# Designs tried in a protein design run: peptides against a protein of PDB entry 3JWR. Part 22

Target 1, 323 residues: chain A of PDB entry 3JWR
Amino acid sequence: TRELQSLAAAVVPSAQTLKITDFSFSDFELSDLETALCTIRMFTDLNLVQNFQMKHEVLCRWILSVKKNYRKNVAYHNWRHAFNTAQCMFAALKAGKIQNKLTDLEILALLIAALSHDLDHRGVNNSYIQRSEHPLAQLYCHSIMEHHHFDQCLMILNSPGNQILSGLSIEEYKTTLKIIKQAILATDLALYIKRRGEFFELIRKNQFNLEDPHQKELFLAMLMTACDLSAITKPWPIQQRIAELVATEFFDQGDRERKELNIEPTDLMNREKKNKIPSMQVGFIDAICLQLYEALTHVSEDCFPLLDGCRKNRQKWQALAEQ
Target 2, 298 residues: chain A of PDB entry 3JWR as posed
Amino acid sequence: TRELQSLAAAVVPSAQTLKITDFSFSDFELSDLETALCTIRMFTDLNLVQNFQMKHEVLCRWILSVKKNYRKNVAYHNWRHAFNTAQCMFAALKAGKIQNKLTDLEILALLIAALSHDLDHRGVNNSYIQRSEHPLAQLYCHSIMEHHHFDQCLMILNSPGNQILSGLSIEEYKTTLKIIKQAILATDLALYIKRRGEFFELIRKNQFNLEDPHQKELFLAMLMTACDLSAITKPWPIQQRIAELVATEFWEQGDQVGFIDFVCTQLYEALTHVSEDCFPLLDGCRKNRQKWQALAEQ

## One batch from the design tools (peptide; aimed at target 1 L189 G283)

Design b1_p26_1_s2 (made by RFdiffusion4, then SolubleMPNN; from b1_p26_1, 15 letters changed)
Fold by OpenDDE base, seed 1:
Structure b1_p26_1_s2 (fold): chain B 323 residues (1-323), chain A 26 residues (1-26)
Amino acid sequence: as target 1 above (323 residues)
Amino acid sequence: AQAAIQAEYEKLKALAEKGEAIPKFI
């Protein structure tokens, strides 16, 4: 395609020029081409292109295929969300120095998972999918959308001209797919809530060990969630704008819940309760985010900007909730 | 690995037959 030719021929700027190592990064000013160039830079600077013998054209095609499988009519869970999740993963690996704690296969899997974790997202949550008796709800009992996202990811990875994993051995390929699946499934907040207690207890007891395979898997899941939720850590103007996108998508779901399911939406999905957003954001930060970024910062102190950003945004939301 | 991959493709095919979106490729 013309888009593929343009991307494959483009000079890829440095990570410094693109600011993709910054935890404060924003994509708002970037074109779709620039987001694809940033993505190429992430693969290159993580040594994934070299270590796994990726062909440049195949990587370009894969990135464009991933981008094409996000819906344009979804306010938040679109290509820009996946791209920002991957950028936070890249920043956590580089600036947060987590790269040195992981294998090349784990890094490869996490970056693919971050870009792929919301593929074909429909702008509705698992609860809506279940209550609407959607065909996906017949395939999976839990994490319905996250299983679908992984299935979409797997299809793209195995499609002609998109096989970025063709340089891997059979065992490396199996390992990578296992980690990708676990990482995508970990973005289900229900699974996060179920598993986080074990992680926080290991940290609290100073018993956390990345040489333990189970603890490694647990850490990768927590890191994936930390990147997925990373909008809450951004500088306040960026955080406000992303919160508007999230609210738009949630209100669109609530409007559909009223119209299609004849149910009253929850406060989070209710357009008429827009004035509760500040207090709901404080509650979300306290219940979900703070302990995660505290624990991540305990594993790597260089991740502190995520925790600091989360704390600053909590204060800003609290001040708005008191008005 | 290939058998597991094939099983996931068959699930996606079954979804497509039910009117679900399938992946688009570049």
Scores: peptide ipSAE 0.036, ipTM 0.568, DockQ to the pose 0.019
OpenDDE base, seeds 2, 3, 4, 5: peptide ipSAE 0.030, 0.034, 0.027, 0.017; ipTM 0.562, 0.591, 0.699, 0.540; seed 4 fails the geometry check

Design b1_p26_1_s3 (made by RFdiffusion4, then SolubleMPNN; from b1_p26_1, 16 letters changed)
Fold by OpenDDE base, seed 5:
Structure b1_p26_1_s3 (fold): chain B 323 residues (1-323), chain A 26 residues (1-26)
Amino acid sequence: as target 1 above (323 residues)
Amino acid sequence: AQARIEAERQELAARAEAGEAIPKRI
């Protein structure tokens, strides 16, 4: 395709030029081509292209295939969300110095997972999928969408000309797919809530050890959630704009809940409750986000910008909730 | 304030354990 030819022939700017190591990064001003160039740079600077012998054209095709399998009519859970999740992962690995704590296979899996974690997202949550009796709800009892996202990820990875994992041994391939699956499933906030207590307790007791395979798996799950939620850490103008996109998508779901399911939406999904957004953001930060970024900062102090950003945005939302 | 935050965390945990989908919020 012309898009593939343009991407494959383009000079890939440095990570410094692209600012993809910055926790404050914004994609708002980037073209789709520039987001793909950023993604190539992430794979290159993490040594994944070299270590796993990725062909440049195959990587370019894979990136474009991943991007294509996000819906354009979804306000928030689109390619830009996945790209921002992957950028936060890259920043956490590089600027947050987490790269030195992980294997190349774990890094490969996390980057693929971050880009793929919301593939074919429909702009509705698992609760809507269950209540609408969607065919996906018959396939999976829990984490319905996250299983679908992984299935889409696997489909792309196995598609002709998209096989970025072809340089791996059979054992490396199996290991990578296992980690990708676990990482995508970890983006279900229900699983995060279920597992985070174990992670926080290990940190609190100073018993956290990344050499333990179970604790490694737990850490990768927490890191995925930290990247998925990373919009809450962004500079206020960026965070506010992303919160508007999220609210738009949630209100669209709430309108569908009224129309299709004949139910009153929750305050989160109810456009008539728009005035509660600031207080709901404070509650979300306090209940979900703060402890995660605190714990991540205890694993690597260089991740502090995520915690600091989250705290600053809490203050901004609190000030709006008091008006 | 801290007691309220902890109560909200426990409520969200109980809802998640009960199989309620916690929306991806940002």
Scores: peptide ipSAE 0.214, ipTM 0.761, DockQ to the pose 0.443
OpenDDE base, seeds 1, 2, 3, 4: peptide ipSAE 0.079, 0.026, 0.163, 0.154; ipTM 0.614, 0.578, 0.721, 0.708; seeds 1, 2, 3 fail the geometry check

Design b1_p26_1_s4 (made by RFdiffusion4, then SolubleMPNN; from b1_p26_1, 17 letters changed)
Fold by OpenDDE base, seed 5:
Structure b1_p26_1_s4 (fold): chain B 323 residues (1-323), chain A 26 residues (1-26)
Amino acid sequence: as target 1 above (323 residues)
Amino acid sequence: AQARIQAERAELEERAARGEAIPKFI
């Protein structure tokens, strides 16, 4: 395609020029081409292209295929969300110095997972999919969408001309797919809530050890969630705009819940309760986000900008909730 | 290529044995 030719022939700017190492990064000003260039830079600067012998054209095609499999009519869970998740992963690996704590296969898997974790997202949560009796709810009992996202990821990775993992051995390939699956499934917030207590307790007791395979898996899951939720850490103007996108998508779901399922939506999904957004954001930060970024900062102090951003946004949302 | 397809098929068969849905490869 002309898009592939343009991407494959383009000079890829440095990570510094693209600011993709910054935790404060915003994609709002970027074209789709620039987001693809940023993605190439992430793979290159993590040495993934070299270490796994990726063909440039294959990587370009894969990126464009991933981007194409996000829906354009979804307000938040689109390519830009996946791209921002991957950028936060890249920043955490580089600026947050987590790269040195992980294997090349783990890094490869995390980057692929971050880009792929919401593939074909429909702008509705697992609860809606279940209550609507969608065919996907018959295939999976738990983490319905996350299983679908992984299946889409796998389909793309195996598609002709998209096989970015073709340089791996069989064992490396299996390991990578296992980690990708675990990482995508970990983005189910229900699984995060279930598992986070173990992680926080290991941190609290100073017993956290990345050499333990189980603790490594747990850490990768927490890191994925930290990147997925990273919008809450962004500079306030960016955070407000992202919160509007999230609210738009949630209200669209709530409108569908009323119309299609004849149910009253939860406050989070209810357009009529828009005035509760600030207080709900404070509640979300306190219940879900703060402890995660505190624990991540304990593993790597260079991740502090995520925690600091989260704390600053909590104050901003609290001030709006008091008005 | 064939060895990878076999490895992936084995993983899918293991998933099926666990009662997980198998993706339809087109």
Scores: peptide ipSAE 0.049, ipTM 0.562, DockQ to the pose 0.017
OpenDDE base, seeds 1, 2, 3, 4: peptide ipSAE 0.035, 0.058, 0.029, 0.011; ipTM 0.398, 0.681, 0.640, 0.352; seeds 1, 2 fail the geometry check

Design b1_p26_2 (made by RFdiffusion4)
Pose (drawn by RFdiffusion4):
Structure b1_p26_2 (pose): chain A 298 residues (1-255, 281-323), chain P 26 residues (1-26)
Amino acid sequence: as target 2 above (298 residues)
Amino acid sequence: ESEEYEAAVQEIDDFFDEYINNVLFS
């Protein structure tokens, strides 16, 4: 509660000061309070704060709530993951210049979604919770964890003093939630795979076009995956260390080049054809693929 | 749609079996 006092009264530094406009950004050296501040700057500089009548008091309580609903004991899938995703999402809309390509309802949804796309993640994959017959698997059909991440995001938005959406017309609120659901579900790697082929062709055939309502919401799913694992596009010292956490969390459940080829370069290449200013992601991606390949040969 | 989803899951599992699970569960 004091954490709210101190936060809801501190000055939010500029985006330039926070270097959150950068695809090469890192959080290693930021405090907890600082990361929440960057998030406020994100909402502010995306005009989400003014266009949706958000009270500083409410947004702060909500951000803090999401922070406390990520598990600390979880290796990689903790708050800093949700944060590093939202920052990548933020950097994509700004420096990658996509904000000029989509509505205010969509921007708000993507940010809220990127922040909460892994809420309460217990450090284990959908495959495991299904095979171990976790009650969550009994409750949800497909995309089990991602359904849960959403169930949580919504639970928090309906919490008192957390309705950062309270300013929306009922129609607005209704469709924002629809997009948020779609965004969070799209972070299921299985959906990314069972849908990317369609998108990679519209690109390949120089046919892809945003105006098309459907082609757009598909891209929105591809954008979510693009930020969800943006960590692979980081400078080597960072990618080195964050790969260390994904490493431990996986080994805990068990108790890189093939993946980048199979999952990543394919995607970031497509994102750049859609937006050239998004190339730093593709550059940083193959750059790390280069260093992991060299290590794989010892 | 459910069949496509399960195919995608099986493709993921096959990918990790090729690279790491064969050693992990040896």
Fold by OpenDDE base, seed 4:
Structure b1_p26_2 (fold): chain B 323 residues (1-323), chain A 26 residues (1-26)
Amino acid sequence: as target 1 above (323 residues)
Amino acid sequence: ESEEYEAAVQEIDDFFDEYINNVLFS
């Protein structure tokens, strides 16, 4: 395609020029082409292209395929969300120095997972999919969308001309897919809530050890969640804009719940309760976000900007909730 | 083990939805 030709022929700017190592990164000003260039740079600077012998054209095609399989009519869970998740992963790996704690296969898997974790997202949560009796709800009992996201990821990875993993051995391929699957499934917040206590307790007791395979897997799950939720850590103007996108998508779901399911939406998805957003954001930060970024910062102190951003945004949301 | 894991995940999903919707955001 013309798009592929343009991407494949383009000079890829440095990570410094693209600012993709910054935790404060924003994609708002970037074109779709620039987001793809950023993604190429992430693969390159993580040594994934070299170590796994990726062909440039294949990588370009894969990126474009992933981007194409996000829906443009979804306000938040679109390519830009996936891209920002991957950028946060890249920043955590590089600036946060987590790269030194992981294998190349784990890094490869995490980056692919971050980009792929919401593929074909429909702008509705698992509860809506279940209640609407969608065909996907018949295939999967829990984490319905996350299973679908992984299926889409696998489909793309195996599609002709998109096989960025073709340079891997069979064992490396299996390992990578396992980690990708676990990472995508870990983005179900219910799974996060279930597992986070173990992670926090290991940190609290100073018993956390990445040499333990179980703890490694647990850490990768927590890291995925930290990147997926990283909008809450962004500078306030960016945070506000992203919160508007989230609210738009949630309100769209709420409107559909009223219309299609004849159900009164929860406050989070109720357009009429927009004034509760600040207090809900404070509650979300306190219940879900703060402890995660505290724990992540304990694993790597260079991830502190995520925690600091989260704390600052809590203060901003609290101030709005008091008005 | 898989079924127990799935059941536990579902229980937590249900709890999470209830907790988030009815306790944290209501």
Scores: peptide ipSAE 0.045, ipTM 0.626, DockQ to the pose 0.264
OpenDDE base, seeds 1, 2, 3, 5: peptide ipSAE 0.030, 0.029, 0.031, 0.386; ipTM 0.665, 0.661, 0.677, 0.866; seeds 3, 5 fail the geometry check

Design b1_p26_2_s1 (made by RFdiffusion4, then SolubleMPNN; from b1_p26_2, 16 letters changed)
Fold by OpenDDE base, seed 4:
Structure b1_p26_2_s1 (fold): chain B 323 residues (1-323), chain A 26 residues (1-26)
Amino acid sequence: as target 1 above (323 residues)
Amino acid sequence: DDKEYEEAVELLEKFFEETVGKELFK
């Protein structure tokens, strides 16, 4: 396609020029082409292109395929969300120095997972999918959408001309897919709630050890969640804008819940309760976000900007809640 | 294992129904 030709022929700017190592990164000013260029740079600077012998054209095609399989009519869970998740992963790996703690296969898997974790998202949560009796709800009992996202990821990875993993051995391929699946499934917030206590306890007791395979898996899950939720850490103007996108999508779901399911939406998804957004954001930060970024910062102190951003946004939301 | 997942979902849904404190997730 013309798009592929344009991307493949384009000069890829440095990570410094693209600012993709910054935890404060914003994609708002970037074109779709620039987001694809950023993604190429992430793969390159993480040595994934070299180490796994990726063909440039294949990588370009894969990126465009992933982007294409996000819906344009979804306010938040679109390509830009996936891209921002991947950028946060890249920043955590580079600026946060987590790269030094992981294998190349783990890094490869995490980056692919971050970009793919919400593929074909419909702008509704698992509860809606279940209650609407969507066909996917018959295939999967738990983490319905996350299973679908992984299926989409696998489909793309195996599509002709998109096989960025073709340079891997069979064992490397299996390992990578396992980690991708675990990472995508870990973005189910219910799984985060279920598992985070173990992670926090290991940190609290100073018993956390990445050489333990189980703890490694747990860490990768927590890292994925930290990147998935990273909008809450962004500078306030960026945070506000993203919060508006989230609210838009949630309210759209709430409207559909009323219309299609004949139910009253939860406060989070109720357009009539938009005035509660600030207090809800404070509650969300306190209940879900703060401990995660505290724990992550304990694993790598260079991830502090995520924690600091989260704390600052809590203060901002609290101030709005008090008005 | 499934029970713990369902409990987590329930807690999450409850959180989204109203602004609740961190204590709900302890």
Scores: peptide ipSAE 0.411, ipTM 0.810, DockQ to the pose 0.472
OpenDDE base, seeds 1, 2, 3, 5: peptide ipSAE 0.398, 0.403, 0.410, 0.403; ipTM 0.814, 0.813, 0.813, 0.808

Design b1_p26_2_s2 (made by RFdiffusion4, then SolubleMPNN; from b1_p26_2, 18 letters changed)
Fold by OpenDDE base, seed 5:
Structure b1_p26_2_s2 (fold): chain B 323 residues (1-323), chain A 26 residues (1-26)
Amino acid sequence: as target 1 above (323 residues)
Amino acid sequence: DDEEYREAERLLEDFFERTVGKELYA
């Protein structure tokens, strides 16, 4: 395609020029081409292209394929969300110095997972999929959408001309796919709620050890969630705008719940309760976000900007809730 | 374990419901 030709021929700017190492990064001003260039830079600067002998054209095609498999009519869970998740992963690996704690296969898997974790998202949660009796709800008992996202990821990775993992041995390939699956599934917030207590307790007791395979897996899951939720850490103008996108998508679901399922939506998805968004954001930060970024900062102090951003946004939302 | 997942899902739902219901009293 012309898009592929343009991407493959383009000079990829440095990570510094693209600002993709910054925790404060925003994609709002970027074109789709620029987001693809940023993604190439992430793979390159993490040494993934070199270490796994990726062909440039294949990587370009894969990125475009991933982008194409996000829906444009979804307000929040679109390519830009996946791209921002991957950018936060890149920043955490580089600026947050987590790269040195992980293997190349783990890094490869996390980056692929971050970009792929919401593939073909429909702008509705697992509860809606279950209640609507969607065919996907018959395939999976839990984490329905996350299983679907992984299936889409696997489909793309195996598609002709998209095989960015062709340079891997069979064992490396199997390992990478396992980690990708675990990382995508970890973005189910229910699984986060289930598992986070173990992680926080290990941190609290100073028993956290990345050499333990189980603890490594747990850490990768927590890191994925931290990147997935990273909008809450952004500078206030960015956070506020993203929160509006999230609210839009949730209200769209709530409207569909009323119309299609004849149910009253929860306050989170109720357009008539938009005035409660600030208080809901404070509650979300307190119950879900703060402890995660505190624990992540304990593993790597260079991740502090995520925690600091989360705290600052809590204050901003609190101030709005008091008005 | 499906039961553990369902419990976590309920906790998540309860969180969203409670988060919306918590009036920040000044």
Scores: peptide ipSAE 0.251, ipTM 0.800, DockQ to the pose 0.518
OpenDDE base, seeds 1, 2, 3, 4: peptide ipSAE 0.245, 0.249, 0.239, 0.239; ipTM 0.799, 0.794, 0.792, 0.790

Design b1_p26_2_s3 (made by RFdiffusion4, then SolubleMPNN; from b1_p26_2, 16 letters changed)
Fold by OpenDDE base, seed 5:
Structure b1_p26_2_s3 (fold): chain B 323 residues (1-323), chain A 26 residues (1-26)
Amino acid sequence: as target 1 above (323 residues)
Amino acid sequence: DDEEYEEAKRLLEDFFWETFLKDLYA
């Protein structure tokens, strides 16, 4: 395609030029081509292209395939969300110095997972999929959408001309896919709530050890969630804009719940409760976000900008809730 | 595993409920 030719022929700017090492990064001003260039740079600077002998054209095609398999009519869970998740992962690995704590296969898996974790998202949550009796709800009982996202990821990875993992041994390939699956499934917030207590307790007791395979898996899951939720850490103008996108998508679901399912939406998804967004954001930060970024900062102090951003945005949302 | 997931789902729902409803009654 013309898009592939343009991407494959383009000079890829440095990570510094693209600012993709910054936790404060924003994609708002970037074209689709520039987001793809950023993604190439992430793979390159993490040494994934060299270490796993990726062909440049294959990587370009894969990136474009991933991007194409996000829906454009979804307000928040689109390519830009996946791209921002991957960028936060890259920043956490580089600026947050987590790269040195992980294997190349783990890094490869996390980056692929971050880009792929919401593939073919429909702008509705698992509860809606279940209540609507969607065919996916018959395939999976738990983490319905996350299983679908992984299935889409696997389909793309095995598609002709998209096989970025062809340079891996069979064992490396199996290991990578296992980690990708675990990482994508970890983005189900229900699984996060289930597992986070173990992680926080290990941190609290100073017993956290990345050499333990179970603790490694747990950490990768927490890191994925931290990147997936990283919009809450962004500078306030960026946070507000993203919060509006999230609210738009939730309200669209609420409207569909009323129309299609004859269900009264929860306040989160109720357009008539727009005035409650600030207080809801405070609650979300307190119950879900703060402890995660505190724990992540305990693993690597260089991740502090995520925690600091989250705290600052809590204050901003609280101030709006008091008005 | 299924029971633990359903509990976590309930906790998530309760969280969304408490996060979003506590401020409706305050």
Scores: peptide ipSAE 0.106, ipTM 0.752, DockQ to the pose 0.599
OpenDDE base, seeds 1, 2, 3, 4: peptide ipSAE 0.027, 0.062, 0.082, 0.026; ipTM 0.553, 0.736, 0.739, 0.557; seed 4 fails the geometry check

Design b1_p26_2_s4 (made by RFdiffusion4, then SolubleMPNN; from b1_p26_2, 18 letters changed)
Fold by OpenDDE base, seed 1:
Structure b1_p26_2_s4 (fold): chain B 323 residues (1-323), chain A 26 residues (1-26)
Amino acid sequence: as target 1 above (323 residues)
Amino acid sequence: DDEEYEKAKELLEKFLEETVLHQLYA
């Protein structure tokens, strides 16, 4: 395609020029082509292209295929969300120095998972899919959408000309797919709530050890959640704009719940309760976000900008809730 | 494992429904 030719022939700017190492990064001013260039730079600077012998054209095609399999009519869970999740992963690995704690296969898997974790998202949550009796709800009992996202990821990875993992051994391939699956499934907030207590207790007791395979898996799951929720850590103007996108998508779901399911939406998804957004954001930060970024900062102090951003946004949302 | 997931799901749903209340008790 013309898009592939343009991407494959383009000079890829440095990570410094693209600012993709910054936790404060924003994609708002970037074209789709520039987001693809940023993605190439992430793979290159993490040594994934060299270590796993990726062909440039194959990587370009894969990136464009992933981007194409996000819906444009979804307000938040689109390519830009996946791209920002991957950028936060890249920043956490580089600026946050987590790269030094992980294997190349784990890094490869996390980056692929971050880009792929919401593939074909429909702008509705697992609860809606279950209540609407969608065919996917019959295939999977738990983490319905996350299983679907992984299936889409696997389909793309196995598609002709998109096989970025072709340089891996059979064992490396199996390991990578296992980690990708676990990482995508970890973006189900129910699984986060289930598992986070073990992680926080290990941190609190200073018993956390990445050499333990179970603790490694637990850490990768927490890191994925931290990147997926990273919008809450962004500078306030960026945070506000992203919160509006999230609210738009939630309100669209709430409108569908009324019309299609004859259900009164929760306050979070009720367009008429927009005035409650600030207080709900404070509650979300306190219940879900703060302890995660505190624990992540304990594992690597260089991740502090995520925690600091989260704390600052809590103060901003609290001030709005008091008005 | 499934029972623990369902409990976590219930906690998540309760949080999503009572987000304003959680702020009042924080």
Scores: peptide ipSAE 0.208, ipTM 0.785, DockQ to the pose 0.503
OpenDDE base, seeds 2, 3, 4, 5: peptide ipSAE 0.207, 0.195, 0.030, 0.234; ipTM 0.790, 0.774, 0.600, 0.796; seeds 2, 3, 5 fail the geometry check

